# Peptides against a protein of PDB entry 3V4L, part 15

Target 1, 386 residues: chain A of PDB entry 3V4L
Amino acid sequence: GQPLAKDKVALLIGNMSYWEHPKLKAPLVDVYELTNLLRQLDFKVVSLLDLTEYEMCNAVDEFLLLLDKGVYGLLYYAGHGYENFGNSFMVPVDAPNPYRSENCLCVQNILKLMQEKETGLNVFLLDMCRKRNDYDDTIPILDALKVTANIVFGYATCQGAEAFEIQHSGLANGIFMKFLKDRLLEDKKITVLLDEVAEDMGKCHLTKGRQALEIRSSLSEKRALTDPVQGAPCSAEALVRNLQWAKAHELPESMCLKFQCGVHIQLGFAAEFSNVMIIYTSIVHKPPEIIMCDAYVTDFPLDLDIDPKHANKGTPEETGSYLVSKDLPKHCLYTRLSSLQKLKEHLIFTVCLSYQYSGLEDTVEEKQEVNVGKPLIAKLDMHRGL

## One batch from the design tools (peptide; aimed at target 1 G79 F164)

Design b1_p11_5_s2 (made by RFdiffusion4, then SolubleMPNN; from b1_p11_5, 4 letters changed)
Fold by OpenDDE base, seed 1:
Structure b1_p11_5_s2 (fold): chain B 386 residues (1-386), chain A 11 residues (1-11)
Amino acid sequence: as target 1 above (386 residues)
Amino acid sequence: METTELVSYAA
């Protein structure tokens, strides 16, 4: 019979906004497009941008809680990275220069923990460099991996080589994702699919002789990302997994705020990623005696590190939101919350209405506090270890 | 001509 997955879970991490290293761009597009493709494949996807070491550890721990016997686990990473002694290290955005293994996440440690969950398939898609880090002399003593015959690595590049993105004036994929996305929905054994991606990437003249896809696998079964999820969630663990994933994707409900002056504001929310939300405001009713009015959001929790200069923009693109702008309502003010993983408390903020009456020169302000609870990934309490 | 730049993921 066709192989069945007990469930399918993916963690996607894209690191771009490094503090001490060159900034990247492609991981934004790559994580977004891969999220949409994996959702079409019935994966439960957590998508995260710009994580610190601590936040990456917590994201991996939460991902491991979703894994169980016969579950398909997929980890995608796009960002800076290195490989020492066959161990792959993902570099967090807060990593020092130079970084060491103590500042980074070892993929083989994650694989060990996934093997303890008795997963049906373990897929690693690593869009990072595999050069040796000469500043890290640490030889990780990894315990011997179990022979589970269910492991697939897709490396964006060969051992000791670099992975690249192509920066243009616009948004573009990394080299690996550019070719992966065209094949990902094919009903093929995952190693056969990746081999076809390797052939397609090998035709890229820009990276020829600089980057080549490497496939490392022990996969003994004909498993595909298209493999159907086994029936209704019949186990307590499957129900918990479904509830945990649903919590990480719960948006606040849109609300209508009514001010004393008779102005009505629509407040809405959209997810760009599991840790990135757009807030948008629009004037839905204005009394005729009010000639001008604007609705601003302000007084955000300090943990979110929101610069007011980047809030309340006339377009999603002015906030840095280029991907979801087509799905957003027009004629709003937009604010991008890019660090929801940092939120320890409820998301409480102020909606400030600034307005003028006909024949009065003075601007009047009314304020309403809004509590939307913990949106998206903030419901997982990734900070419980502090 | 849009300058196509290859950016390495080596830090």
Scores: peptide ipSAE 0.422, ipTM 0.842, DockQ to the pose 0.783
OpenDDE base, seeds 2, 3, 4, 5: peptide ipSAE 0.405, 0.411, 0.403, 0.406; ipTM 0.837, 0.838, 0.835, 0.840

Design b1_p11_5_s3 (made by RFdiffusion4, then SolubleMPNN; from b1_p11_5, 5 letters changed)
Fold by OpenDDE base, seed 5:
Structure b1_p11_5_s3 (fold): chain B 386 residues (1-386), chain A 11 residues (1-11)
Amino acid sequence: as target 1 above (386 residues)
Amino acid sequence: METTELVSFAP
């Protein structure tokens, strides 16, 4: 019979905005494109940008809570990384210069924890460099892995080599994702699919002799990313997993704010990633006596580190939101919250209405405080240490 | 012609 997944769960991490290292660009587009493809494959996808070491650890822990017997687990990482002694290290955005193993997440440690969950399939897609870090002489003492025969690694590059992005006119795409996206929806054994991606990448004149896909697999069964999820979630564990995932993807409801002057503001919310939300405001009603009227959002929680200079933009693109701009309402003011994982409490902010009456020189202001609870990933309380 | 630049993920 066709193999069945008990469920399908993916964690996608894209690190770009490093503190002490060169900034990357491709992880933004690559995480977004992969998220949309995996959703078409009925994966529960958590997509996260620009995580610190602590935030990456918590994201992995929350991902492991969604894993269980016969569940397909997929981890994608795009960012800086290295490989020492056959161990792959993902570099957080807060990693020092130079970084060491104690500042990074070891992928083989994550694999060990996934094997303890008795998963049906473990897929790692690592879009990072595999050069040795000469500043880290640490030999990780890893516990012996179990023989589960359900592991697939797709490394964007071969051992000791670099991974690359292609930059075009301010956009970037990783070489690995460029070829992976064209085949990801194919009903093929995952190792066969990745082998075809390796052949397609091998035809690329830009990366010939610089980057080559490496596949490491123990996969004994014909498992595909297209494998159907087993039935309605009738188990208590499947219901819990569905609720946990749904909790991390719940947007605030759109609000209609009414001001004393008779102006009505529509406040809306859109998800770009699990930790990135766009707030948008629009004037939906204005009395004729009001000649000028602007509505802006302010007074965000300090934990979000929102620069007011980047808030209340006339386009999504001016906030750095290039991917979801086509799906957003037009003629709004837009604010991008890019660090929802940092939110400890409810998202409370102020909507300020500035307006002028016909024949009055003075600008009038009205303010309303808005509490939208914990949006998206902020519901997982990732900053509350256990 | 949009200039194609290949940028490494190495620090």
Scores: peptide ipSAE 0.302, ipTM 0.807, DockQ to the pose 0.748
OpenDDE base, seeds 1, 2, 3, 4: peptide ipSAE 0.286, 0.265, 0.298, 0.265; ipTM 0.802, 0.793, 0.804, 0.795

Design b1_p11_5_s4 (made by RFdiffusion4, then SolubleMPNN; from b1_p11_5, 6 letters changed)
Fold by OpenDDE base, seed 1:
Structure b1_p11_5_s4 (fold): chain B 386 residues (1-386), chain A 11 residues (1-11)
Amino acid sequence: as target 1 above (386 residues)
Amino acid sequence: SSTTKVVSYAP
């Protein structure tokens, strides 16, 4: 019979905005496009950008809570990284220069924990460098991995080699994702699919002799990312997993704010990623005696590190949101909250209406406080240990 | 000239 997944869960991490290291661009596009493809494959996807060490640990812990017997687990990482003695280390955005294993997440430690969950398939897609870090003298004593015969690694590059992005004037995928995305929906054994991606990358003149895909697998069964999810959740664990995933993807409801002057504002919310939300405001009703009015959002929680200079933009692109702009309402003011994982409390902010009456020179302001609870990933309380 | 910049994922 066709293999069945008990469920399918993916964690996608894209690190770009490094503090002490070169900034990247491709992980933004790669995580977004891979999220949309894995959703078409009935994966429950958590997508996260620009995580600190602590935030990456918590994201992995929450991902491991979604894993159970016969569940397909997929971890994708795009960012800086290294490989020492066959151990792959993902570099957080707050990693020092130089970094060590104590500042990074070991993929093989995550694999060990996934094997303890008795998963049906473990897929790692690692778009990172595999050069040795000579500043890290630590030899991780890996406990012996269980023989589960259900592991697949797709490395964007060979052992000891670099992975690259090609920065153009516009948004572009990383080299690995550029070829992976064209094959990802194919109903093939995951190792066969990755081998075809390796052949497609090998034909590219830009990458030839610089970057080649490496596949490492112990997969004894014909498992594919297209394998159907086993029907209705028959277990309490499957129900909990579905609820936990739904909780991490719950947007605030759009609301109509009414001001004393008779102006009505639509306040709306859109998810770019599990930790990135766009707030948008629009004037939906204006009394004729009001000649000009604008609706600004302000007074965000300090934990979100919102620069007012990047808030209340006339386009999504001016906030740094290039991917979801086509799906947003037009003629709004837009604000991008890019660090929802940092939110400890409810998202409370002020909507400020600035307006002018016909025949009055002075601008009038009205303010309303808005509490939208914990949006998206902020519902998981990733900070429970601090 | 669109300056194509190659960026390594090695820090």
Scores: peptide ipSAE 0.338, ipTM 0.827, DockQ to the pose 0.775
OpenDDE base, seeds 2, 3, 4, 5: peptide ipSAE 0.308, 0.336, 0.330, 0.338; ipTM 0.818, 0.826, 0.824, 0.830

Design b1_p11_6 (made by RFdiffusion4)
Pose (drawn by RFdiffusion4):
Structure b1_p11_6 (pose): chain A 386 residues (1-386), chain P 11 residues (1-11)
Amino acid sequence: as target 1 above (386 residues)
Amino acid sequence: SSTHLVSRNSD
C-alpha cells in the first residue's frame, strides 16, 4: 500500500570553475537550492562545488558509504557533461582540453555500485549537456546492470542536445532547476512528477527546441521522494549511518579570542556547502589604551589555495558566497573558505591583530594561531589510507 | 546588466 524508505540520501555536485573549459555560474545557485528542497523532504544531503576527478571519486565513495538496503539514493550533477556510446559522463574541473572518458566519471559506474548496496530507489538528475566528445576514443565496455526496477533518470536535455543556464548578471539560474524547483516537493511518484516537470519545461521560451527534459525509468513501484523514513532507527546499522552523516556537517564552535593587549576578537563560522565554510571576525572588546585596531585572517593551509580577494571582506557577498548579510551576523570581516575537500591537514590559520596605542605613531602586530580541526567534509578524511 | 543563455557545453 504505502512504499517506505529506510533512509533518503542525496549527493549533489556543482562544477563551475573549469581549468581548461568555459566557466559556469548557475551550478552554485542550483546546488544550494536543491539541498534546501531535498532537506525539506528529509534527505541526508551532501552538497559539493568545483571538484576534480580525484575529488569527485571520493564524494561518490562517501555517498555509497551512506547507502544500504532500502535507502533512497539520489545523485544531482550540474556542470559539463558529454554522452558517448550510450554512457553519460560528468566532467571534473581539472579536465584537460581535449578530454576523454578516463578524465571523466561514468554515471553507469556509479549506478552499478548503488545496486550492489541494495538501495530501494536510484534517482539521477543530470543537469548537463549530452553531446559527443569526438575526441573520446575509449569505449568503457561496462558490465550489464542487474534488473532492479528502481532506476530513474532525469536528464536535463536529450541525447546529442544541450542543457542551458540563464547567466543574468546577478544570481544566474539553470533551466532544469527553474522548472524542477517549483514541483519537487509534490507527493507524486518520481516518474510522474518528472514528466509533469517536462510539460512545464516545454512552456519555456528561452530553450524551446534546443533543450527538453528526458526521462528514463525502470521503476515498477509507486516510490516518491516524499515517501517516509522507517520511523525509529533503533538498529545498530542505522546508528552507524547517522554518525557517518553527522561527521561531515560539523562546524567549529564560535570562539572568543583574548589577546595579550586586552583586546577580544569573536570568531564565527557559517556553513554554505559541505565543501564551503565562512569565517567572520568581530572586535568585541578593546581596552581604553587602544583606539585603532583591525583584525585580519592570514596563514591558511596552502592545500586550500585561498585567494586574498575572497578573504577579509566587509560583507559575505564580496567573498563570492551565496549567503547574504541578512543570513550572517552584521558588521564583521567575512572570509570564504571553499575547497575543504583539499584539506588533508588540520585547519590552522592566524588571526592577526594590527593596532595602535594612544599618543604613538608606531603600528603594533599581534598574531594568534587558531586550530579549528577538520570542519565539515574535511572530517570525513577523503584522502585517508594508502 | 546583461542576460545570456549559456550552454553547459565544453566548447

Design b1_p11_6_s1 (made by RFdiffusion4, then SolubleMPNN; from b1_p11_6, 6 letters changed)
Fold by OpenDDE base, seed 3:
Structure b1_p11_6_s1 (fold): chain B 386 residues (1-386), chain A 11 residues (1-11)
Amino acid sequence: as target 1 above (386 residues)
Amino acid sequence: METKLVSYSTD
């Protein structure tokens, strides 16, 4: 019969804003495009940008809680990384220079934990370098992996080689995602799909002789990312998994704020990623005696590291939001919260209305505090243990 | 603008 997944869960991590290492760009686009494709494949997707070591560990732990017997697990990573002794290490954004295995997440350790969950399929898509880190002499003594015959690695590059992105005037993918995205929806065994991606990437004149896809698989069954999810969640565990995923994707409800001057503000929220939210404000009603008014968001929790210079922009693009701008209302002020994983408490902030009356020179301000609870990934308490 | 390849290498 056609293989069935008990469920399908994906964790996508894109690290680009490194502290001590070269900044990347493609992980933003790659995680976003892959999220949309995996959602079309009925995956429960958690998408995270710019994670510290601690945040990456917690994201993996939360991902592992979504895994169970017969669940398809997919881990995608785009960022800096290395490979020592056949172990792949994902480099967090806070990794020191030089980094070591103690500062990084070992993919083979994650695989071990996925095997303990009795998963139906384990897919790793690693868009990172596979060069040796000569500053790390640690030989991981890993316990022998179980023979589960359900593992697929898609490495964006060969062992000892580099992964690349294309930088130009616009948004572009990494080389791996550029070709993966065109085939990801195909109803093929995942290894066959990746072989076709490898052939397509091998035709790329830019990376010819520099980057090539490597597929490592023990997959004995015909499993595809297109495999249907088993019907209605029949188990308590499936209900818990659905609730846990739903928490990570719950946006605040849009609000209509009314100020004493009679101005009405629409406050809205949009998810770019599981840890990235756009707040937008718009004037929906203005009394005729008010000639000018703007609604600014201010006084964010310090944990979010919101620079006021990047808040309250006239376009989503000016906030660094290039991907969801088409789905946002026009003529707003936009603020991008890019680090929702850092939020320990409720998201409380101030909406400040600045306005001017006809015939008065002075600007008037009114303020309202807004509590929107814990948005998106902040509901998972990724800080449990600090 | 010229299309540039950027390595994910940290070297």
Scores: peptide ipSAE 0.402, ipTM 0.879, DockQ to the pose 0.852
OpenDDE base, seeds 1, 2, 4, 5: peptide ipSAE 0.387, 0.393, 0.380, 0.395; ipTM 0.869, 0.874, 0.870, 0.875

Design b1_p11_6_s2 (made by RFdiffusion4, then SolubleMPNN; from b1_p11_6, 7 letters changed)
Fold by OpenDDE base, seed 3:
Structure b1_p11_6_s2 (fold): chain B 386 residues (1-386), chain A 11 residues (1-11)
Amino acid sequence: as target 1 above (386 residues)
Amino acid sequence: MEVKLVSYSTD
């Protein structure tokens, strides 16, 4: 019969804003595009940008809580990384220079934990370098992996080689995602799909002799990312998994704020990623005696590291939001919260209305505090343990 | 349009 997944869960991590290492660009686009494709494949997707070591550990732990017997697990990572002794290490954004295995997440350790969950399929898509880190001489003594015959690695590059992105004046993918995205929806065994991606990437004139896809698998069954999810969640565990995923994707409700001057503000929220939210404000009603008014968002929790210079922009693109701008209302002020994983408390902020009356020179301000609870990934308390 | 390949290497 056609293979069935008990469920399908994906964790996508894109690290680009490194502290001590070269900044990347493609992980933003790659995580976003892959998220949309995996959602079309009925995956429960958690998408995270720019994670510290601690945040990456917690994201993996939360991902592992979504895994169970017969669940398909997919881990995608785009960022800096290395490979020592056949162990792949994902480099967090806060990793020191030089980094070591103690500062990084070992993919084979994650695989071990996924095997303990009795998953139906384990897919790793690693868009990172596979060069040796000469500053890390640690030989991981890993316990022998179980023979589960359900493992697939898609490495964006060969052992000892580099992964690349294309930089130009616009948004572009990494080389791996550029070709993966065109085939990801195909109803093929995942290893066959990746072989076709490897052939397509091998035609790329930019990366000839620099980057080639490597596929490593023990997959004995015909499993595809297109495999249907088993019907209605019949188990308590499936209900818990659905609730946990839903919690990480719950946006605040849009609000209509009314100011004393009679101005009405629409406050809205949009998810770019599981840890990235756009707040937008628009004037929906203005009394005729008010000639000018703007609604600014201010006084964010310090944990979010919101620079006021990047808040309250006239376009989503000016906030660094290039991907969801088409789905946002026009003629707003936009603020991008890019670090929702850092939020320990409720998201409380101030909406400040600045306005001017006809015939008065002075600007008037009114303020309202807004509590929107814990948005998106902040509901998972990824800080449990600090 | 100038197309640049950027390595994910940290070297």
Scores: peptide ipSAE 0.394, ipTM 0.872, DockQ to the pose 0.840
OpenDDE base, seeds 1, 2, 4, 5: peptide ipSAE 0.384, 0.384, 0.353, 0.384; ipTM 0.860, 0.867, 0.846, 0.866

Design b1_p11_6_s3 (made by RFdiffusion4, then SolubleMPNN; from b1_p11_6, 5 letters changed)
Fold by OpenDDE base, seed 1:
Structure b1_p11_6_s3 (fold): chain B 386 residues (1-386), chain A 11 residues (1-11)
Amino acid sequence: as target 1 above (386 residues)
Amino acid sequence: SSTELVPYSTD
């Protein structure tokens, strides 16, 4: 019969906004497009941008809690990285310059932990460099991996080589994702799919002789990303996994705020990623005696590092939101919360209505506090170890 | 505009 997955879970990490390293751009597009494709494949997807070391560790721990016997696990990473002695290291955004193994996440350690979960398939898609880091002399003593015959690595590049993005005048994919996305929905054994991606990438004249896809696999079964999920969740673990994933994707409900002056504001929420939310405000009713009014959001929790200069923009694009802008309502003020993983408390903020009456020169302000609980990834309490 | 290849590593 066709192989069945007990469930399908993916963690996607895109690191771009490095503190001490060159900033990247493609991981934004790559994580977003891969999220949409994996959702069409019935994956439960957690998508995270710009994680610190601590936040990456917690994201991996939460991902491992979703894994169980016969579950398909997929880890995608796009960002800076290196490879020492056949061990792949993902570089967090807060990594020092130079970075070392103690500042980074070892993919082979994650693989060991996935093997302990008795997973049905382990897929790693690593869009990072595989150069040796000469500043890290650490030889990781990894325990011998179990012979599970269910492992696939798709490396964006060969051992000792670089992976690249193409920086141009617009949003573009990294080289690996550009070719992967065109094949990802094909009903093929995952190693055959990746081999076709390698052939397609090999036709790219820009990266010819600089980047080539490497497939490392021990996959004894004909498993595909298209493999159907086995029926209704019949186990307590499957119900817990479904509830945990649902919590990480729960948006606040849209609300109508009513001010004393008779102005009504629509407040709405949209997910860009599991840790990135857009807040939008619009005037839905204005009394005729009010000539001008605007609704600003302010007084965010300090943990979110919201710069007021980037809040309350007339377009989603002015906030840095280029991908979800088509699905957002028009004629709003937009604010992007890009660090929801940092939220320890409830998301409490102020909606400030600034307005003028006909024949009065002075601007009047009314304020309402809004509590939306913990949105998206903030419900997972990724900070429980602090 | 020149197409620039940016590597996913720092030296």
Scores: peptide ipSAE 0.336, ipTM 0.850, DockQ to the pose 0.755
OpenDDE base, seeds 2, 3, 4, 5: peptide ipSAE 0.258, 0.306, 0.298, 0.312; ipTM 0.815, 0.836, 0.834, 0.842

Design b1_p11_6_s4 (made by RFdiffusion4, then SolubleMPNN; from b1_p11_6, 7 letters changed)
Fold by OpenDDE base, seed 1:
Structure b1_p11_6_s4 (fold): chain B 386 residues (1-386), chain A 11 residues (1-11)
Amino acid sequence: as target 1 above (386 residues)
Amino acid sequence: STVELVSYSTE
């Protein structure tokens, strides 16, 4: 019969906004497009941008809690990275210059932990460089991996080589994702799918002789990302997994705020990623005696590092949100919360209405505090170790 | 428009 997954879970990490290293752009698009494709494949997807070392560790721990016997696990990473002695290291955004293994996440350690979960399939898609880091003399003594015959690595590049993005006059994919996205929905054994992606990438004149896909596999079974989820009655573990994933993707409900002046504001929320939310405000009712009014959001928790200069924009694009702008209501003010993983408390903020009456020169302000609880990934309490 | 390749290396 066709192989069945007990469930399908993916963690996608895109690091771009490095503190001490060159900034990237493609991971934004790559994580977003891959999220949408994996959702069409019935994956439970957690998508995270710009994680610190601590936040990456916690994201991996939460991902491992979703894994169990016969579950398909997929880890995608796009960002800076290196490879020492066949060990792949993902570089967090807060990594020092130079970085060492102690500042980075070892993929083979994650694989060991996934093997302990008795997963049905382990897929690693690593869109990072595989150059040696000469500043890291540590040889990780990795325990011998179990022979599980269910492992697939898709490396964006060869050992000792670089992975690249294409920077052009707009948003573009990394080289690996550009070719992967066109094949990802095909009902093929995952190693056959990746081999076709390698052939397609090999036709790219820009990266010819600089980047080539490498497939490392022990996969003995014909498993595909298209394999259906087993429709058997939800085990207690499957119910817990579904609840945990649902918590990480719960948006606040849209609110209608009523001010004393008779202005009504619609407050809405949209997810860009599991840790990135857009807040939008619109005037839905204005009394005729009020000639002008604007609704601003302010007084956010300090943990979110929200610069007021980037809040309350007339377009999603002015906030840095280029991907979800088509699905957002028009004629709003938009604010992008890009670090929801940092939220320790409830998301409490102020909606400030500034308005003028006909025949009065002075602006009047009314304020309402809004508590929306913990949105998206903030429900997982990723900070429980600090 | 020039297409630039940006490396994911920090070197």
Scores: peptide ipSAE 0.404, ipTM 0.873, DockQ to the pose 0.812
OpenDDE base, seeds 2, 3, 4, 5: peptide ipSAE 0.390, 0.397, 0.379, 0.397; ipTM 0.876, 0.873, 0.868, 0.879

Design b1_p11_7 (made by RFdiffusion4; failed a check: a repeat of another design)
Pose (drawn by RFdiffusion4):
Structure b1_p11_7 (pose): chain A 386 residues (1-386), chain P 11 residues (1-11)
Amino acid sequence: as target 1 above (386 residues)
Amino acid sequence: SSTKLVSRDSS
């Protein structure tokens, strides 16, 4: 009568800043939006931006670790894609020009690994182009899929076609997400809902005859993204899964820093994506003997490759964050730490204080080191092992 | 300000 979910887990990857290929813009916004919608449907969501091939493989391994018998598994990819010989490929940021299947992730490979885990539902939302990579000589000769009647595909475009994004100078949106976001929360069967999305997508003027939504499904059960999760977890296996999930969305505590000169620096942290964290520095207290002072953040782990233009900015928008000044506490210096999947080490940076005493010209520098551990996805140790 | 429709093609 009523289909049930043991758990609902989602992996969302949005690639924009390609090294050898045109950079995209809407993936960041679309990924942010799909996480919020999927969380309202009570999903364990992993949101990641600008992953290399190696990094993309690890995100799939962490996602597979969160899937067991009866778990609804969902994969959303927004970025570059190509389709050769019946296989869909997601292109990582580190991809060379020209690129091959070896450089890319085959969705079919990911699907087989999910079936090995006995998942109740396999939903794939591929918001990518589907043309031939004429340079790809290799044909993967993949093994046949087990008939499981729970596979659902939401291709943003058809085979040989292109998926489009509106790059309006402001926010920038994807076409698939413009029509998906208004319908995702419906209690319809996943296949029915995706078809209703395909109708509204045909009413699109910007994309008519160039992009159409393609649905491929084997699903023989009235399963939906709104189906409920098996109430009390109470199983030991269910507990290990909730810990593994909480292990990735840990944020450092908002600490207060005391300086030898009697100055207080409040240090705040904000989450944007599992891959993205925002630090802010507020000068909370200073003694009367000091009037002039600015707090600045430096000496980040080189693995993160933090550009100076994205750090120590008056507002969060100036760092490239999707989060706005109404979401983040006012008046601090905001700094954006994207690329946490690159952190093998522990997070150590210096909060540097440049200040001046009453009646003196000289400028005094007081550097204090801060170790915040492994924030968010860095805690998963994706680089662990030999 | 500008508005462009952009493919997610690699070319």

Design b1_p11_7_s1 (made by RFdiffusion4, then SolubleMPNN; from b1_p11_7, 7 letters changed; failed a check: a repeat of another design)
Amino acid sequence: MEVKLVSYSTD

